# Ledger of designs, part 35: peptides against a protein of PDB entry 3JWR

Target 1, 323 residues: chain A of PDB entry 3JWR
Amino acid sequence: TRELQSLAAAVVPSAQTLKITDFSFSDFELSDLETALCTIRMFTDLNLVQNFQMKHEVLCRWILSVKKNYRKNVAYHNWRHAFNTAQCMFAALKAGKIQNKLTDLEILALLIAALSHDLDHRGVNNSYIQRSEHPLAQLYCHSIMEHHHFDQCLMILNSPGNQILSGLSIEEYKTTLKIIKQAILATDLALYIKRRGEFFELIRKNQFNLEDPHQKELFLAMLMTACDLSAITKPWPIQQRIAELVATEFFDQGDRERKELNIEPTDLMNREKKNKIPSMQVGFIDAICLQLYEALTHVSEDCFPLLDGCRKNRQKWQALAEQ
Target 2, 298 residues: chain A of PDB entry 3JWR as posed
Amino acid sequence: TRELQSLAAAVVPSAQTLKITDFSFSDFELSDLETALCTIRMFTDLNLVQNFQMKHEVLCRWILSVKKNYRKNVAYHNWRHAFNTAQCMFAALKAGKIQNKLTDLEILALLIAALSHDLDHRGVNNSYIQRSEHPLAQLYCHSIMEHHHFDQCLMILNSPGNQILSGLSIEEYKTTLKIIKQAILATDLALYIKRRGEFFELIRKNQFNLEDPHQKELFLAMLMTACDLSAITKPWPIQQRIAELVATEFWEQGDQVGFIDFVCTQLYEALTHVSEDCFPLLDGCRKNRQKWQALAEQ

## One batch from the design tools (peptide; aimed at target 1 S127 H142)

Design b2_p10_8 (made by RFdiffusion4)
Pose (drawn by RFdiffusion4):
Structure b2_p10_8 (pose): chain A 298 residues (1-255, 281-323), chain P 10 residues (1-10)
Amino acid sequence: as target 2 above (298 residues)
Amino acid sequence: SVPPSDVVWV
């Protein structure tokens, strides 16, 4: 509660000061309070705060709530993951210049989604919870964890003093939630795989076009995956360390080059054809693929 | 219905 007092009264530094406009950004050295501040700057500089009548008091409580609903004991899938994803999402809309390509309802949804796409993640994959017959698997059909992450995001938005959406017309609120659901579910790697082929061709055939309502929402799913694992596009010292956490969390459940080839370069290449200013992601990606390949050969 | 991915990231 004091954490709210101190937060809801601190000055939110500029985006330039926070270096959150950068695809090469890092959080290692930020405090907890600082990361919440960057998030406020994100909402503010995306005009989400003014265009949706958000009270500083409410947005702060909500952001803090999401922070406290990420598990601390979880290696990689903690708050700093949701944060580093939203920052990548933010950097994509700004420096990658995509904001000029989509509505205010879509931008708000993507940000809220990127922040909450892994809520309450218990450090284990969909494959494991299905094979271990976790009750969550009994409750949800497909994309089990991602359904849960959403169930949580929504639970928080309906919490008192957290309705950062309270300013929306009922129609606006209704469709924003629809997009948020789609965004969070799209962070399921299985859906990314079962859908990317369709998108990679519209790109390959110089046919891809945003105006098409369907082609757009597909891209929105591809954008979510692009930020969800943006960590692989980081400078080597950072990619080195964040790979250490993904490493531990996986080993805990058990108790890189092939992946980048199979999952990543394919995607970031497509994103740049859609937006050239998004190339730093592709550059940083193959750059790390270079260093992991060299290490694989010892 | 879509089964979960068995792709490993580590």

Design b2_p10_8_s1 (made by RFdiffusion4, then SolubleMPNN; from b2_p10_8, 5 letters changed)
Fold by OpenDDE base, seed 4:
Structure b2_p10_8_s1 (fold): chain B 323 residues (1-323), chain A 10 residues (1-10)
Amino acid sequence: as target 1 above (323 residues)
Amino acid sequence: FIPPSEVVIT
């Protein structure tokens, strides 16, 4: 395709030029081509291209395939969300110095998972999929969308000309796929809530050890969630704009819940209760976000900008809730 | 950025 030819022939700017090491990064000004160039730079600067012998054309094709398998008519859960999740992962690995704590296979898996974690998202949550009796709800009992996202990820990885993992041994390939699956499934907030207590307790007791395979898996799950929710950490103008996209998607679901399921939507998904968004954001930050970024900062102090951003946005939302 | 259900916030 013309897009592949243009991407494969383009000079990839430095991470410094692209600002992809910044926790304050915004993609709003970037073209689709520039987001793909940023993604190439992430793979290159994490040494993944070299260490796993990726062909440039194959990587370019894979990136474009991933991008193509996000829906354009979904307000928030689209390519830009996946790209921003991956950028936060890259920043956490580089600027947050988490790279030195992980293996190359774990880094490879996390970056693929971040880019792939919402593939073919439909703009509705698992609860809607279950209640609507969607065919996917017949395949999976829990984490329905996350299983679907992984299936889409696997399909792309196995597609002709997209096989970025072809340089791996059979054992490395199996390990990588296992980590990708676990990382994508970890983006189900229900699983986060179930597991976070163990992580926080290990940190509180100063017993956290990344050499333990179970604790490593737990950390990777928490890191994925931290990147997936990272919009809450962005500078206020960026965070506010992303919150509007989220609200739009949730209100669209609420409208469908009324029309298709004949139910009253929750306040979060009810466009008539838009005035409750500030207070709900404060509640979300307190219940879900703050402890996670605090814990992440205890693992690596260089991740503090995420915590600081989250705290600042809490103050902004609280001020709006008091109006 | 709010969780997909009120149950997650509580």
Scores: peptide ipSAE 0.055, ipTM 0.826, DockQ to the pose 0.128
OpenDDE base, seeds 1, 2, 3, 5: peptide ipSAE 0.058, 0.053, 0.041, 0.019; ipTM 0.834, 0.819, 0.723, 0.635; seed 1 fails the geometry check

Design b2_p10_8_s2 (made by RFdiffusion4, then SolubleMPNN; from b2_p10_8, 5 letters changed)
Fold by OpenDDE base, seed 5:
Structure b2_p10_8_s2 (fold): chain B 323 residues (1-323), chain A 10 residues (1-10)
Amino acid sequence: as target 1 above (323 residues)
Amino acid sequence: YIPPSQVVIA
């Protein structure tokens, strides 16, 4: 396609030029082409292209294929969300110095997972999928959409001209896919809630050890969540804009819940309770976000900007809630 | 298992 030709022929700017190492990064001003260029830079600067012998055209095609399999009619869970998740992962790895704590295969898997973790998202949560009796709900009992996301990811990776993992040995390939699957599944917030206590306890007791395979897996899951939720850490103007996108999608679901399922939506999904957004955001930060970024900062102090951003946004939301 | 949907390739 013309898009592929343009991307493959383009000079890829440096990470510094693209500002993709910044935790304060915003994609709002970027074209789709520029987001793809950023993605190429992430793979390159993480040494993934060189170490795993990726062909440039194949990587370009893969990126574009991933982008094409995010729906444009979904307000938040679209390509830009996936891209921002990956950018946060890149920033955490580089600026946050997490890269030095992980293997190349883990880094490869995390980046692919971040970009792929919401593929073909329909703009509704697992509860809606289940209650609507969607065919996907018949295949999986839990983490319905996350399983679907991984399935989509796998299909793309195995498609002609998109096989960015073809340079891997059989063992490396198997390991990478396993980590990708685990990372994507970990983005189910319900699973995060179930597992985070173990992580926090390890940190609290100073028993956290990345050399332990189980703890490594746990950390990768927590890191994925931290990147997936990283909008809450962004500078306030960016946070507000993203919160609006999230609210739009949630309200769209709520509207569908009323119309299609004849149920009253929860406050979070209820357009009529828009005035509760600030207080709900405070609650979300307190219940879900703060401890995670505190723990992450404990693992690597260079991740502090994420925690600091989260704290600052809590203050902003609290101020709005008090008006 | 075969995914119920297909992907669009660039």
Scores: peptide ipSAE 0.368, ipTM 0.840, DockQ to the pose 0.038
OpenDDE base, seeds 1, 2, 3, 4: peptide ipSAE 0.363, 0.357, 0.359, 0.340; ipTM 0.838, 0.837, 0.839, 0.834

Design b2_p10_8_s3 (made by RFdiffusion4, then SolubleMPNN; from b2_p10_8, 5 letters changed)
Fold by OpenDDE base, seed 5:
Structure b2_p10_8_s3 (fold): chain B 323 residues (1-323), chain A 10 residues (1-10)
Amino acid sequence: as target 1 above (323 residues)
Amino acid sequence: FIPPSEVVIA
């Protein structure tokens, strides 16, 4: 395609130029082409292109294929969300100095997973999928959409001209796919809630050890969640804008719940409860986000900007809630 | 029951 030709021929700017190592990064001003260029830079600077002998054209095609399999009519869970998740992962690996704690295969898997973790998202949560009796709900009982996301990811990876993993040995390939699957499934917030206590307890007791395979897996899951939720850490103007996108998508679901399912939506998804957004954001930060970024900062102090951003945004939301 | 899965390739 013309888009592929343009991307493949383009000079890829440095990570410094693209500011993709910044935790404060925003994609709002970037074109789709620029987001793809950023993505190439992430793979390159993480040494993934060299170490796994990726062909440039194949990587370009893969990126564009991933992007094309995000829906444009979804307010938040679209390509830009996936891209920002991957950028946060890149920043955490580089600026947050987590790269040196992980293997190349783990890094490869995390980056692919971050970009792929919401493929073909429909703009509705698992509860809606289940209650609407969508065909996917018949295939999976839990983490319905996350399983679907992984299925989509796998289909793309195995498609002609998109096989960015062709340079891997059979064992490396198997390992990578396993980690990708685990990472994508970990983005189910319900699973995060179930597992986070173990992680926090290990940190609290100073027993956390990445040399333990189980703890490594747990950490990768927590890191994925931290990147997936990283909008909450962004500078306030960026946070507000993203919160609006999230609210739009949630309200769209709520509207559909009323119309299609004849149910009253929860406050989070109720357009009529828009005035509760600030207080709900405070609640979300307290219940879900703060402890995660605190724990992540304990693993690597250079991740502090994420925690600091989260704390600052909590203050901003609290101030709005008090008005 | 398995829903159809299709992806768009660039």
Scores: peptide ipSAE 0.282, ipTM 0.815, DockQ to the pose 0.038
OpenDDE base, seeds 1, 2, 3, 4: peptide ipSAE 0.239, 0.244, 0.249, 0.167; ipTM 0.803, 0.792, 0.806, 0.765

Design b2_p10_8_s4 (made by RFdiffusion4, then SolubleMPNN; from b2_p10_8, 5 letters changed)
Fold by OpenDDE base, seed 3:
Structure b2_p10_8_s4 (fold): chain B 323 residues (1-323), chain A 10 residues (1-10)
Amino acid sequence: as target 1 above (323 residues)
Amino acid sequence: YIPPSEVVIS
């Protein structure tokens, strides 16, 4: 395609020029082509292209295929969300110095997972899928959408001309897919809530050890969630804009819940309760975000900008909630 | 992204 030719022939700017090592990064001003260039730079600077012998054209095709399999009519869970998740992962690995704590296969898996974790998202949550008796709800009992996202990821990875993992041994390939699956599934917040207590307790007791395979798996799950939710850490103007996109998508779901399921939506999904957004954001930060970014900062102090951003945005939302 | 209000506040 013309898009592939343009991408493959383009000079890829440095990570410094693209500012993709910054936790304060924004994609708002970037074209789709520039987001793809950023993605190439992430793979290159993490040494994934060299270490796993990726062909440039294959990587370009894969990136464009992933982008193509996000829906454009979904307000938040689209390519830009996946791209921002991957950028936060890259920043955490580089600026946050987490790269030195992980294997190359783990890094490869995390980056692929971050880009792929919401593939073919339909703008509705697992609860809606289950209540609507969607065919996907018959295939999977738990984490319905996350299983679907992984299936889409696997389909793309196995598609002709998109096989970025062809340079891996059979064992490396199996290991990578296992980690990708676990990482994508970990983005189900229900699983995060279930598992986070173990992680926080290990941190609190100063017993956290990444050399333990179980704790490594737990950390990768927490890191995925931290990147998935990273919009809450962004500078206020960016975070506020993203919150509007999230609210739009949630209200769209609420509207569908009324029309298709004949139910009153929860406050979060209810367009008529827009005035509750600030207080709900404070609640979200307190219940879900703060402890996670605090724990992540304990693993690597260089991740502090994520925690600091989250705290600052809490103050901003609290001020709005008090009006 | 943002969990349901019941999960967030409870």
Scores: peptide ipSAE 0.058, ipTM 0.824, DockQ to the pose 0.146
OpenDDE base, seeds 1, 2, 4, 5: peptide ipSAE 0.055, 0.048, 0.057, 0.058; ipTM 0.828, 0.820, 0.822, 0.821; seeds 1, 4, 5 fail the geometry check

## One batch from the design tools (peptide; aimed at target 1 H142 A190)

Design b2_p11_3 (made by RFdiffusion4)
Pose (drawn by RFdiffusion4):
Structure b2_p11_3 (pose): chain A 298 residues (1-255, 281-323), chain P 11 residues (1-11)
Amino acid sequence: as target 2 above (298 residues)
Amino acid sequence: SETHEIHEFLH
């Protein structure tokens, strides 16, 4: 509660000061309070704060709530992951220049979604909770964890003093939630795989076009995956360390080149055809693929 | 299901 006092009264530094405009950004050295501040700057500089009548008091309580609903004991899938995703999402809209390509309702939804796409993640994959017959698997059909991450995001938005959406017309609120649900579910790697082929062709055939309502919402799913694992596009020292965490969390459940080829370069290439200014992601990606390949050969 | 097969493949 004091954490709210100190936060809701501190000055939010500029985006330039926070270097959150950068695809090469890192959080290793930021405090907890600083990361919440960057998030406020994100909402502010995306005009989400002014266009949706958000009170500084409410947004702060909500951001803090999401922070405390990520598990600390979880190796990689903790708050810093949700943060590093939202920052990548933020950097994509700004420096990658996509904000000029989509509505205010969509930007707000993507940011809220990127922040909460893994809420309460217990450090285990959908495959495991299904095979271990976790009650969550009994409750949800497909995309089990991602359904849960959303159930949580919504629970928090309906919490008192957390309605950062309270300023929306009922119609606006209604469709924003629809997009948020779609965004969070799209972070299921299975859906990314069972959908990407369709998108990779519209790109390949120089046919892809945003105006098309459907082609757009497909891209929105592809954008979510693009930020969800943006960690692979980081400078080597960072990718080296964050790969260490994904490493431990996976081994804990058990108790890189093939993946990048199978999952990543394919995607970031497509994102750059859609937006050239998004190339740094593709550059950083194959750059790390280069270092991991060299290590694989010892 | 296809989704569950994909999860198994990924794992």

Design b2_p11_3_s1 (made by RFdiffusion4, then SolubleMPNN; from b2_p11_3, 7 letters changed)
Fold by OpenDDE base, seed 1:
Structure b2_p11_3_s1 (fold): chain B 323 residues (1-323), chain A 11 residues (1-11)
Amino acid sequence: as target 1 above (323 residues)
Amino acid sequence: SELERLRELLA
């Protein structure tokens, strides 16, 4: 395609030029092509292209395929969300120095997972899918959408001309896929809530050990969630804009819940309760986000900007809630 | 609780 030709022929700017190492990164000013260029840079600077012998054209095609399999009519859970998740992962690995704590396969898996974790998202949560009796709800009992995202990820990875993992041994391939699956499934916040206590306790007791396979898996899950939720850490103007996108998608679901399911939406998904957004954001930060970024900062102090951003945004949302 | 609501929304 013309798009592939343009991408494959383009000079990829440095990570410094693209600012993709910054935790404060924003994609608002970037074209779709520029987001793809950023993605190439992430793979290159993490040495994934070299270490796993990726062909440039194959990588370009894969990126474009991933982007294409996000829906354009979804307000938040689209390519830009996946891209921002991956960028946060990249920043955490580089600027946050987590790269030094992980294997190349784990890094490869995390980056693929971050880009793929919401593939074909429909702008509705698992509860809606379940209540609507969608065919996907018959296939999976738990983490319905995350299983679907992983399935889409596999489909793309196995598609002709998109096989970025072709340079891996059989064992490396199996390991990578396992980690990708675990990472994508970990983005189900229900699973995060279920597992986070173990992680926090290990950190609190100073018993956290990345050499333990179980603890490694747990850490990768927490890291995925930290990147997935990283919008909450962004500079305030960026945070507000993303929060509006999230609210739009939630309100769209609420409207569909009324129309299609004949149910009253929850406050978070109720368009008539926009005035509760600031207080709900404070609640979200306190209940879900703060402890995660605190724990992550304990693993790597260079991740502090995520925690600091989260704290600052809590203050901003609290101020709005008091008005 | 707000946590339960968040669980329903985010899960």
Scores: peptide ipSAE 0.051, ipTM 0.804, DockQ to the pose 0.237
OpenDDE base, seeds 2, 3, 4, 5: peptide ipSAE 0.048, 0.055, 0.054, 0.054; ipTM 0.794, 0.810, 0.809, 0.808; seeds 3, 4, 5 fail the geometry check

Design b2_p11_3_s2 (made by RFdiffusion4, then SolubleMPNN; from b2_p11_3, 7 letters changed)
Fold by OpenDDE base, seed 5:
Parts: sequence; structure tokens; C-alpha cells
Structure b2_p11_3_s2 (fold): chain B 323 residues (1-323), chain A 11 residues (1-11)
Amino acid sequence: as target 1 above (323 residues)
Amino acid sequence: SELDELRDLLA
């Protein structure tokens, strides 16, 4: 395609030029091509292209295929969300110095997973999929969408001309796919809530050890969630705009819940409760986000900007809630 | 609970 030709021929700017090492990064001003270029840079600077012998054209095609398999009519869970998740992963690995704590296969898997974790998202949550008796709900009982996202990821990875993992040994390939699957499934917040207590307790007791395979898996899951939720850590103008996108998608679901399911939506998805957004954001930060970024900062102090951003945004939302 | 409402926030 013309898009592939343009991407493959383009000079890829440095990570410094693209600012993709910054936790404060915003994609709002970037074209789709620029987001793809950023993605190439992430793979390159993490040494994934060299270490796993990725062909440039294949990587370009794969990136474009991933992007294409996100829906444009979804307000938040689209390519830009996946891209921002991957960028936060890149920043956490580089600026947050987590790269030094992980293997190349783990890094490869995390980056692929971050980009792929919401593939073919439909703008509705697992609860809606289940309640609407969607065909996907017949295939999977739990983490319905996350299983679907992984299936889409696997489909793309196995598609002709998109096989970025062809340079891996059979063992490396199997390991990578296992980690990708676990990482994508970990983005189900229900699983995060279920598992986070173990992670926080290990940190609290100073017993956290990444050399333990189980704790490594747990950490990768927590890191995925931290990147997936990283919008809450962004500078206030960016955070506020992303929160509007999330609210738009949730309100769209709420509208569909009224129309299609004949139910009253929860406050979070109720357009009529827009005035509660600030207080709900404070609640979200307190219930879900703060402890995660605190724990992540204990693993690597260089991840402090995520925690600091989250705290600052809590203050901003609280101020709005008091109006 | 608030946690129950938030558990499915992102998919």
C-alpha cells in the first residue's frame, strides 16, 4: 500500500526528537504516520529489531496492521490509546530504568502486548458484552475482551508479511507468546484488583524479587496496568482531555445500555451525571491508581514522575469536585 | 461498591 511505502521509506527520528522517553508525552499533535514512526523507534531503541532480526518492511507492515485493527469510531479505546500505552511502556523501560530488570523477550512481549492489548475494541466493557449476550460472551467467561484482543494479536502476528517474530527460535517464540497473552489478559482491571494485593504486600514487606518467576509475572502484569492507566499521570491539560474521551465512550455505552438493554446506566456511564466526573476521578485515583504508582516507584524510583503526575491530577480533580 | 464499578473501567 501507499501507506506502507511511505512508512518504510521514511526517516525515523530519534527518541529525543519524538520525546517518546518523556512520561509527559502527548500524541495529540501527531499524525498516524508519526505514531507509526514513534513505534518503530521504540522497537529500535529497545534493541528488538537487531536482537530478533526484524525486517524493516515486516515491522512497518505489522505496525500498520495493528493500527488498522483498531476501530476509528471508538472514542477512547482506539489506536491512540494503544500507542500511548506502548509509549508509557517505552518511557518506563528507558527513563524509568525498568529495561535493566527485564529480559529482551519480556521487553519484546510487553511492547507487542501494549500495542495490541485493545485490538478491535468495540467501545463497551466486558459487562456490556456479557449482558448483551454478544457472541464473544459465548466464547469466553472471564476477561472476554482481553481474550479477543489476544486472538486478534495472534491473528496479525501470523498474517503473511506481518511475522515480526519469524527470527525467534521455537522456544523464544513460545515464551514470547505466553508473555504477550499474560500481559494482555492482565489489562482486565478485575484481574488487577484481584492480584494487586500480592504485589503491594511483597513491596511493603521488602520481599519483592524479580528473580522469582512468579513475582516476575506479577510485576509484568502490574507494569501493563500502570501503562494502560497512564493517562491519569499526564500533565493536567492532557489528562483532562483524555478523561473527556473516556467519558464520551462511557456515556456512549450508557446510551446503548438504555436503548439496547433497557437498563439505567451506572453514574460512571450516565450522561446525566456528568457533574460527578471530578469526584469519580478522585475515587478512581484513590481506589485504583495511587497504590499502583507508589509500588512501581518502589521498584524503580525513576518512575516517580508517574506517581507525581497522578498526585497532581488528584488535586486538580478534587478542586473541581469542590466547586 | 466503587471498586465493582471501576473493575471493568477499561474493557
Scores: peptide ipSAE 0.111, ipTM 0.840, DockQ to the pose 0.236
OpenDDE base, seeds 1, 2, 3, 4: peptide ipSAE 0.108, 0.100, 0.105, 0.110; ipTM 0.841, 0.832, 0.835, 0.838

Design b2_p11_3_s3 (made by RFdiffusion4, then SolubleMPNN; from b2_p11_3, 7 letters changed)
Fold by OpenDDE base, seed 3:
Structure b2_p11_3_s3 (fold): chain B 323 residues (1-323), chain A 11 residues (1-11)
Amino acid sequence: as target 1 above (323 residues)
Amino acid sequence: SEFDELNDLLS
């Protein structure tokens, strides 16, 4: 395609030029082509292209295929969300110095998972999928959409001309897919809530050890969530804009709940309760976000900008809630 | 109820 030709022929700027190592990064001013260039740079600077013998045209095609399989009519859970999740992962690995704590296969899996974790998202949560008796709800009992996202990820990875993992051994391939699946499933916040207590307790007791395979898996799950939720850590103007996108998508779901299911939506999904957004954001930060970024900062102090951003945004949302 | 809403946030 013309898009592939343009991407494959383009000079890829440095990570410094693209500012993709910054936790304060914003994609708002970037074209789709520039987001793809950023993605190539992430793979290159993490040594994934060299270490796993990726062909440039195959990587370019894969990136464009992933982007293509996000829906444009979804306000938040689109390519830009996946791209920002991957950028936060890259920043956490580089600036946050987590790269030194992980294997190349784990890094490969996390980056693929971050880009793929919401593939073909429909702009509705698992509860809606279940209540609407969607065909996907017949295939999976829990984490319905996350299983679908992984299936989409696997489909793309196996598509002709998109096989970025063709340079891996059979064992490396199996390991990578296992980690990708676990990482995508970990983005279900229900699973995060279920597992986070174990992680926080290990940190609190100073018993956390990445040499333990179970604790490594747990950490990768927490890191995925930290990147997935990283919008809450962004500078306030960016946070506000992203919060509006999230609210738009949630209100769209609420409107569908009224129309299609004849139910009154929860406050989070209720367009009529827009004034509750600031207080709900404070609640979200306190219940879900703060402890995670505190724990992550304990693992690597260089991740402090995520925690600091979260704290600053809590203050801003609290001030709005008091008006 | 608030926690249930938060469980679905960004998932």
Scores: peptide ipSAE 0.051, ipTM 0.806, DockQ to the pose 0.224
OpenDDE base, seeds 1, 2, 4, 5: peptide ipSAE 0.048, 0.045, 0.048, 0.058; ipTM 0.811, 0.803, 0.808, 0.810; seeds 1, 2, 4, 5 fail the geometry check

Design b2_p11_3_s4 (made by RFdiffusion4, then SolubleMPNN; from b2_p11_3, 6 letters changed)
Fold by OpenDDE base, seed 4:
Structure b2_p11_3_s4 (fold): chain B 323 residues (1-323), chain A 11 residues (1-11)
Amino acid sequence: as target 1 above (323 residues)
Amino acid sequence: SELEELEEALA
């Protein structure tokens, strides 16, 4: 395709030029081509291209395939969300120095997972999919969409000309896929809530050890969630804009819940309760986000900008909630 | 609870 030719022939700017190492990164000004170039840079600077012998054209095709399998008519859970999740992962690995704590296979898996974690998202949550009796709800009992995202990820990875993992041994391939699956499934916030207590307790007791395979898996799950939720850490103007996208998608679901399911939506998805957004954001930060970024900062102090951003945005949302 | 609603919304 013309897009592939353009991408494959393009000079890939440095991570510094692209600012993809910054926790404050914004994609708002970037074209789709530039987001693809950023993605190439992430793979390159994490040594994934070299270590796993990726062909440039194959990587380009894979990136474009991943991007293509996000829907354009979804307000928030689109390519830009996946790209920003991956960028936060990259920043956490590089600037946050998490790279030094992980294997190359884990890094490879996390980056693929971050880019792929919401593939073919439909702008509705698992609850809606279940309540609407969608065919996907018959295939999967729990984490319906996350299983679908992984299935889409696997499909792309196995598609002709998209096989970025072809340089891996059979064992490396199996390991990578296992980690990708676990990482994508970890983006189900219900699973995060279920597992986070163990992680926080390990941190609190100073018993956290990445050499333990179970704790490693737990950490990767927490790191995925931290990147997935990283919009809450962004500079206030960026945070507000992303919150508007989230609200738009949630209100669209709420509108569909009224029309299609004949139910009253929750406050978060109720367009009529838009005035509650600031207080709900404070609640979200307190209940879900703060402890996660605190714990992540305990694992690596260089991740502090995420925690600091989250705290700053809490203050901003609280100020709005008091008006 | 508001937390459960948030969990359901984001999940």
Scores: peptide ipSAE 0.106, ipTM 0.834, DockQ to the pose 0.240
OpenDDE base, seeds 1, 2, 3, 5: peptide ipSAE 0.086, 0.084, 0.088, 0.097; ipTM 0.823, 0.821, 0.822, 0.829

Design b2_p11_4 (made by RFdiffusion4)
Pose (drawn by RFdiffusion4):
Structure b2_p11_4 (pose): chain A 298 residues (1-255, 281-323), chain P 11 residues (1-11)
Amino acid sequence: as target 2 above (298 residues)
Amino acid sequence: SFEEFFLSHFE
């Protein structure tokens, strides 16, 4: 509660000061309070704060709530993951120049979604909770964890003093939630795989076009995956360390080059054909693929 | 192999 007092009264530094405009950004050295501040700057500089009548008091309580609903004891899938994803999402809209390509309702949705796409993640994959017959698997059909992450995001938005959406017309609120649901579900790697082929062709055939309502919402799913694992596009010292966490969390459940080829370079290449200013992601990606390949040969 | 792993819970 004091954490709210101190936060809701601190000056939010500029985006330039926070270096959150950068695809090469790192959080290792930021405090907790600082990361919440960057998030406020994100909402502010995307005009989300003014265009949706958000009160500083409410947005702060909500951001703090999402922070406290990520598990600390979880290796990689903690708050800093949701944060590093939203920052990548933010950097994509700004420096990658995509904001000029989509509506205010879509931008708000993507940001809220990127922040909460892994809420309450208990450090285990959909495969495991299904095979261990976790009650969550009994409750949800497909994309089990991602359904849960959403159930949580929504629970928080309906919480008192957290309705950062309270300023929306009912119609606006209704469709924003629809897009948020789509965004969070799209972070299921299975859906990324079962859908990317369709998108990779519209790109390959120089046919892809945003105006098409459907082609757009497909891309929105591809964008979510692009930020969800943007960590692989980081400078080597960072990718080295964040790979250490994904490493521990996986081994805890058990108790890189093939993946980048199979999952990543394919995707970031497509994103750059859509937006050239997004190339730093592709560059940083193959750059790390280069270092991991060298290490694989010892 | 990755594809089979990631699509395992849809089967």

